# Peptides against a protein of PDB entry 5HOI, part 132

Target 1, 351 residues: chain A of PDB entry 5HOI
Amino acid sequence: FRYMPFSPAGTPFGFTDRRYLTMNEVGYVSTVKNSEQYSITVSFFDVGRFREYHFEDLFGYDLCFLNEKGTLFGQSKTGQIQYRPHDSIHSNWTKIIPLQAGERITSVAATPVRVIVGTSLGYFRSFNQFGVPFAVEKTSPIVALTAQNYRVFSVHYSQFHGLSYSLSELGTSSKRYYKRECPLPMSLPNINSDMKKDANLDYYNFNPMGIKSLFFSSYGDPCIFGSDNTLLLLSKWRSPEESKWLPILDSNMEIWKMSGGKETTDIHVWPLALAYDTLNCILVKGKHIWPEFPLPLPSEMEIRMPVFVKSKLLEENKAILNKKNEIGADTEAEEGEEDKEIQIPVSMAAE

## One batch from the design tools (peptide; made by RFdiffusion4, then SolubleMPNN)

Design b1_p16_7_s4 (from b1_p16_7, 9 letters changed)
Fold by OpenDDE base, seed 4:
Structure b1_p16_7_s4 (fold): chain B 351 residues (1-351), chain A 16 residues (1-16)
Amino acid sequence: as target 1 above (351 residues)
Amino acid sequence: TEWEKIASTNTKKNKL
């Protein structure tokens, strides 16, 4: 296993000179290889509120986190981080994170009030928005970070224990844990089943944990979207005994429903954020499971607990068709069985 | 469906 730099909804280069460093509900950050340099563009979905900007990257930033106030960049090998406010009133700042031999920055996160750096050795470094350090803590190896306000959701990986998570609050004087290195019930990518397609191997090499994204919901609940395309939400995290992961959306099931019950292998959900009861996402069409250029418009998917089984819906639709054929024995021709859209119950159809 | 509208809009943008 190799610790790779992770950014929320980041994409690989693949066979191209460009990729997304990160994307969320605020916007998307792209990087383009330009000989020995990179050109970074920070783009926004709300073009009325924000202005797109670009800059030359001499460092080869491979980590990024976008928020409403600025963008944090990181270089996993050198330990360089840069914070760039979107507003020109505030100055950019750069800092070098001290790394041990073989240590990598694996993830970075930024809020309007905090900057967080996680490493492959489990160093958790916290800063204010001006790069003033608060603390350094040793945790299990960090593979992913996200943050909202003062809260941090961290994902950890151990070869012995698999995935764990922490949920913490970074006050001014102390760090509070709501959850500390608790088991994360997320499925890891299955190399034997999922890697049969070259396109999936490229993604696995980029992101061996299969974490497409992690974020806080609009309600401040930790969310994670893994390789199984299931959105997990941490419910009741304020009550240690009541806290549980809820599979609030099976995006493969929702794609299947939206396709009229046809098996599709070329449509993929790419998660951005959870706003209220809707997953903001990019619907990716093509050979790659990640968005290419240009970025498609964001889509919304209603969250739904995966209670239905495809086989049962197919059986119910066959039973409805058989009843229609028994009642309709006196009317029109055998239009072939293969093209009949599965009638998904209106309450289960995504709009 | 809103899906077909979104998918058609995205497919049109990706073909331009």
Scores: peptide ipSAE 0.000, ipTM 0.345, DockQ to the pose 0.042
Fold by OpenDDE base, seed 3:
Structure b1_p16_7_s4 (fold): chain B 351 residues (1-351), chain A 16 residues (1-16)
Amino acid sequence: as target 1 above (351 residues)
Amino acid sequence: TEWEKIASTNTKKNKL
């Protein structure tokens, strides 16, 4: 196992000169390799509120986090971080994070009030939005970070204990834990089953944990989207004993429903954010499970608990079709073998 | 649903 640099919804280069460093509800950050240099573009979905900008990257930033106020960049090997406010009134700042031998920055996060750096040795470093350090804490090895306001959702990995998570609040004087290194009930990528398609090998080499993204919902609940394409939400995190992960969306089930019950292998959900009851996502069509260039327009997908079994829906629809055919025996209508879309019951179809 | 229409519309727009 190797700790790799993680950014929310970041994509691999694959066989191309370009990738997305990160994307979310605010926008998307792309990097293009130009010989020994990179050109970074910060793009936004709300083009009326934000202006796209680009710059030359001489450092090869491989970590990124985008928020409504700025973009945080990081270089996993050198420990360099840069914060770029979107507003030109505020100055960019750069800092070197001290790294031990073999240590890597594995994830970075930024809010309008906090900057967080996590490492492969479990160093958790906190700063204000101006790069002034607050604290350094030693945790289990950090593999992913996200943050909203003062809250931080961190994912940790140990070879002995697997995946864990923490939920903390970074006040001015102290760090509060709501959850500290609790087990994360997310499935790791199954190398033997998922890797039978060459297209997935490049992704799992880029992201061995299979965490496509993690974010806070609009309500401030931690969300994670793994390799199983299930959106997990941490419910009741304020009550430690009642806290549970809810599978609030099986995106493979929703794609199957949208296809009229056809098994599709060329449509993939790429998660951006959870806004109220809708997953903002990119619907990726193609061989790769990640978006290519140009970026497709975001789609919305309503959250739904995965209560339905595909096999039962197929059996019920076959039984309904057979009953219709038994009643309809008297009309010689050569209705050709048109691809009869499985009528998903309206109660199971999102309204 | 409204989201299925949105998703379908966005997927169609991305092919144009």
Scores: peptide ipSAE 0.000, ipTM 0.348, DockQ to the pose 0.063; fails the geometry check
Fold by OpenDDE base, seed 2:
Structure b1_p16_7_s4 (fold): chain B 351 residues (1-351), chain A 16 residues (1-16)
Amino acid sequence: as target 1 above (351 residues)
Amino acid sequence: TEWEKIASTNTKKNKL
């Protein structure tokens, strides 16, 4: 296993000169290879509130986190981080994170009030928005981070224990844990022999954990979207005994419903954020599970508990079709290939 | 397709 730099909804270069470093509900950060340097662009969905900006990157930033106030960049190997406010009122700052031999920065996160750096050795480093350090804590190896306000959702990986998560609050004087290295019930990518031939092998080399993104919902609940395309939400995290992961959306099931019950292999959900009861996402069309350039406009997908079984819906629709054919045997109407759409219950169809 | 309708609707919302 090799620790790779992780950023929320980041994409690989693949065979291209460009990729997304990160994307969320605020916007998207792209990087383009230009000989020995990179050109970074920070773009926003709300073009009335924010102005797009670009700069030359001589360091090759491979980590990024975007929030409403600024962008955090990191270089996994050198330990360099840069915070860039979106406004021109606050100054950019750069810092070198001390790394041990073979240590990598694996993830970074930033809020308007906190900067967090996680490493492959499990060093958790916290700073304020001006790069002033609070503390260094030793945890299990960190593979992913996200943060909202003072709260941090961290994903950890051990070769012996698999995936775990922590939920913490970074106050002024101390770190409080709501959850500390608890088991994370997320499916890892099944790199079976057959996936070695898939056009998505490059993605699993880029992101071995298959975590497409992690974020806090608009209500402040930790969310994670894995390789199984299921959105997990951590419910009741304030009550340690009542806290549970809820599978609030099976995006493969929703795509299957939206296609009239046809198996589609060329449509993929790329998660951005959870706003109220809707997953903000990019609908990706093509062979790659990640968005290419230009970025499609965001789509909204309603959250729905995966209570439907495809086989039962197929059997019910076959039974309805057979009953229609038994009643309609005298009309040789060429019902076109369009009439093979699965009748999804109207309450469960996307309006 | 319903996903094309959703994508089209969001394209209209972001142009307003």
Scores: peptide ipSAE 0.000, ipTM 0.356, DockQ to the pose 0.052
Fold by OpenDDE base, seed 1:
Structure b1_p16_7_s4 (fold): chain B 351 residues (1-351), chain A 16 residues (1-16)
Amino acid sequence: as target 1 above (351 residues)
Amino acid sequence: TEWEKIASTNTKKNKL
């Protein structure tokens, strides 16, 4: 197993010279390889609130986190990080994170008030928005980070214990844990079934955990979107005994419903954020499960608990069709292979 | 397809 640099909704290069370093509800960060240099562009969905900007990257930043106030960049091997405020009033700053031999920065996160760095050896480093250090803590190896305000959601991986998560608050004087290295009930990529498609091999080499993204909801609940395309939300995290993961969306089921019950293999959900009761996402059409260039416009998908079984819906629709055919025996209506859309009940259809 | 309607509707909302 190799610890790889992770950024929320980041894409691989594949066979191209360009990729997304990160994307969320604020915007998207792209990098283009030009010989030994990179050109980074920070783009925004709200073009009235933010101005797109670009810069030359001589370091080869492979980690990124975008928020409403700035962009954090990191280089996994060298330990360099750079914070770039969107506002010109605040200066950019650069820092080197000390790394041990073979240690990598695996994830970075930034809020308007905190910067967080996680490593393959489980060093958790916290800073203020100006790069002033608060603390260094030793945890299990960190594979992913996200943050909102003072809260941090961290995913850990151990070869002995699998996936775990922590939820913490980085106050001014102390770190508080709401959850500390608890088991994470996320499915890992199945190399034997999912990797038979060459297009998925490049993605799993880039992201071996299959975590497409992680974020906080608009209500401040930790969310994770894995390789199974299920959105998990951590409910009741303020009450340690009552806290549970809720599968709030099966995106493969929702794509199947939107297709009229046809199996589609060329449409993929790429998660950005959860705002209220809607997953903000990119609907990807094509061979790759990740967005290519140009980036499609974001789409909204209503969250729904996966309580329906495809087989049962198919049986119910076959039973309805058989009843219609028993009543209609007297009309020689030409059996045109009309692609009979599965009648999904109106209460189950996305409006 | 209904997803093409959703994608086309989102493309129209963001062009207005």
Scores: peptide ipSAE 0.005, ipTM 0.412, DockQ to the pose 0.050

Design b1_p16_8_s1 (from b1_p16_8, 9 letters changed)
Fold by OpenDDE base, seed 1:
Structure b1_p16_8_s1 (fold): chain B 351 residues (1-351), chain A 16 residues (1-16)
Amino acid sequence: as target 1 above (351 residues)
Amino acid sequence: KRKEFAERIKELLEQP
């Protein structure tokens, strides 16, 4: 096994001179090889909100994270990171992350308020949006990161225990764990079965964990999309004993159903984000499971939760509403908007 | 949403 740099929905070069460093609901970041340098483009789906921009990369950035305020870049071997705001008001900043011999930055994440760096030795480094460090923590080896606001979803790998995950909040003075290195029930890519096609081997060499993407939902729930093309959502993460991974979408099964039961072995879902009951994704046609150039327009896949999962979530939401009504009788406590658990969208409740 | 997605899958199946 080799630790590779991971970025959400990043694509390999394959046989080309270009790839996507990352993509999500905001946009996509591409890099093109130009002799000894790279040209990076930051593109947006909402062209009315943001202007596309380009720059020359002399460092060979292989890590990227895009948010609504800026783009974080990283170089896995040198430890260089750069944050570039999308606006011209805020300055770019660059920093070198100190790496030990053989250590690599394996993932980076950025929100409007936090920058996170994870390494192959399990160093978790946190910064503010200006690159001022908060803390360094030693964890199990980090293989993937995503973040929303102050929350961080991290995926870890151990040779003895396989995949684990953590969910943490990076306050101003302290780090809180909601989950700390708990087992992640995601299947790893099977080299012997899946690698019969050269295209799958190329992707495995780029991403040995098979994590196509990870993100927070619009409700603030950790989501992960593995090599099995199943979307997993972490439900009830505020309640340690009730916390569970929900297989909310089998994308291969949904494509097959929507085709009318035709062969769909050359149609692939590339995940971007989960907005309510809709997976934003790129539909890919071809040999490669990842999008080529030009990037197709995003598609919206409606999520149909299994009836047995839906019933439990409806019961859980009723129990939350009843507890709120019992507590809310005596105290006009301003319920801060932040603590709303997964509400099943009304569209999902009606089936 | 679902209809549009199914139409897009159909279009992709008609492509070589």
Scores: peptide ipSAE 0.434, ipTM 0.930, DockQ to the pose 0.583
Fold by OpenDDE base, seed 2:
Structure b1_p16_8_s1 (fold): chain B 351 residues (1-351), chain A 16 residues (1-16)
Amino acid sequence: as target 1 above (351 residues)
Amino acid sequence: KRKEFAERIKELLEQP
């Protein structure tokens, strides 16, 4: 087994000089090999909200995370990271993460308020958006990270215990765990059955965990999309005893149903984000399970969540709003705008 | 949404 740099929905080079470093609902980051250097382009799906930009990369960034305010880059071997705000008002910053012999940065994540770096030795490093460090924690080896606001979803790997996950909140002074290195019930790629196709071997060498992407839903629930093309959502994560992974989508089964039961072995879902009950994804046609160039337009797949799951998610969100209102009455302290739960407009639940 | 996605799957099945 080899620790590889992971970025959400990143693609391999394959036999080409270009790949996607990352993609999500905001946009996509591509890199092209130009002799001894790389050209990086940051592109957006909403062309009215953001302007596409590019730069020359002399370091060979192999890690990336895109958010609504900027892009984080990382070099897995050297430990260099760079944050580039999309707005030209804010300055770019660069930092070197100290790495031990053989240590690699395995994943990076960035929100408008936090930067997170995870390593193959399980060093979890947190920073603010300006690269000021908060803490260094030693965990199990980190293989993937995503973040939303102050929350971090981390995936860990042990050769003895397999995959685990943590869900944490990075306050100003402290880290809170909702889940700490709990078992992750995701299927790993099957080397013996799937590696008969060259395209699967190339992807396995790029991403041995088979995690196509991980993200937070629009409701703030951790989501992961594995090699089995099943979307898992972590429900009830605020209640440690009630927390469970829900298989909310089998994408192969849904494509098969929508085809009218035709062979769909050359059609693949590439996940971007979960917005409400809609999976944003790229539909890929061909031998490779990942999108090539040019990137197709995103498609929206409606997820038939059981009415019981939708109602429970709504009840959980209401119960949390009520608990916040009870706690917020006693602390007049100016702790800022941070935890505005996105109120679902009541009108969209009835159509 | 679902109809448009199903139409897009049909279009992709018709592509070589």
Scores: peptide ipSAE 0.434, ipTM 0.930, DockQ to the pose 0.548
Fold by OpenDDE base, seed 3:
Structure b1_p16_8_s1 (fold): chain B 351 residues (1-351), chain A 16 residues (1-16)
Amino acid sequence: as target 1 above (351 residues)
Amino acid sequence: KRKEFAERIKELLEQP
């Protein structure tokens, strides 16, 4: 086992000179190898909201995180990071993260308000959006990061304990944990069963944890999509004792059902984001489980949210609305669109 | 959504 640089939904080069550094609901970042340098392109799905841009990469960035305000790049070996706002109003900034001998940056994340760097030795480094450092914390080795607003979802790996996760909030004065290095019940790639196809060995060498992506849902719940093609959602994370991982989607089973029970072994889901009850994803056909070039248009896979997740989301939305109404006695009541009772089909109440 | 996704799966299965 070796620590590899992880980015959400990143793809390997394979036999090509190009790959995706990252992709999500905002867009996709590609890199092309040009002799000793790389050309990076930041592309967007909403072409009306954002303008595509490119630049020459002399450092060989192997880490990336895309958000609605900018792109964070990292070089796993040198410790260089760069933040590039999408707008021309804010300046780019570059920083060197100090690394020990053999230490690697394993993952980076960025929100409009925070930058996070995780390492193979478990150094968790936090910054503001301008690269001003807040703190350095020692954790178990970090293998993946994602962030939304002030919240960070981190995945950790120990040779003795396997996978764990943390959920934290990076306030202005302190870090709060909702979950701290709790067991993560995600299946690791099985080298003996999954490596029967050469394409799977190449992907395993790129990503030995098999984490295709991790993100926060539109409701702010941590999500992870592993090598088993199951979408896990962390439910009830505000209540530490009630917190649980929910297998909300088996994507292989759903593709098989949608085909009418045909063989679908050459059709793959590549996860981007979870918006409400819809997995945004790329449908991939072929030998490789990852998208090639050009990138297909995103597809929307409807998921059946468990009743207790939906009810809690409705309660949380009502609590947010009530708090907004308690603070805003003077702002006009926009007529709340009626709670469209998402009819949960009867077939999930019988398991 | 579900119908459009099923149609897209069918189209992919019909491609060589």
Scores: peptide ipSAE 0.431, ipTM 0.928, DockQ to the pose 0.622
Fold by OpenDDE base, seed 5:
Structure b1_p16_8_s1 (fold): chain B 351 residues (1-351), chain A 16 residues (1-16)
Amino acid sequence: as target 1 above (351 residues)
Amino acid sequence: KRKEFAERIKELLEQP
């Protein structure tokens, strides 16, 4: 096993000079080899909200995380990281993460308020959006990171225990764990079955964990999309004893159903984000399971989740909060009630 | 959404 740099929905070079460093609901970051250099382009799906930009990369960034405010880049071997705000008002910053011999940055994540760096030795480094360090924590080896606001979803790997995950909140004074290195019930790529196709070997060498992407849903639930093309959602994570991974979508089964039961072995889902009841994804046709160039327009796959109940319960909770505010009930309850986990009735998850 | 996705799957199946 080899620790490889991971970025959400990143693609390999394969036999080409270009790849996607990352992609999500905001946009996609591409890199092209130009002799000894790279040209990086940051592109957006909402071209009215954001302006595409490019720059020359002399460092060979192999890690990337895109959010609505900026792009974080990392070089896995040198420890260099760069944050580039999308807005020209804010300055770029660069830092070198100190790495031990053989240590690699394995994943990076950025929100408008936090920057996170994870390493192959399990160093978890947290910063603010300006690169000011908060803490260094030692965990199990980190293989993937994503973050939303102050929350971090981390995936860990141990040779003895396999995959685990953590869910944490990065406050101003301390890190809180909701989940700490709990077992992650995701299937690893099966080397013997999948390696019969050269295209699958190239992807396995790029991403040996088979994690195509991980993200937070629009409701703040951790999501992971593995090599089995199943979308897992962490439900009830605020309740330690009730927390469970839900297989909310088998994307291969849904493509097969949508085809009318035709052969769909050459059609692949490439995950971007989960927005409400919809998986935002790229539909890919061909031998490669990842999108090539040019990037196709995103497609929206509807999930038969009780997410419609979650949206109704959000609207109902907002309507209850608005009614409490109209009745002049004490203001101290507001910050703690917005962050209550919406309980989805079990009956609607079984249909 | 679901109709548009199913149309996109059909278009992809018709491509070589």
Scores: peptide ipSAE 0.431, ipTM 0.930, DockQ to the pose 0.553

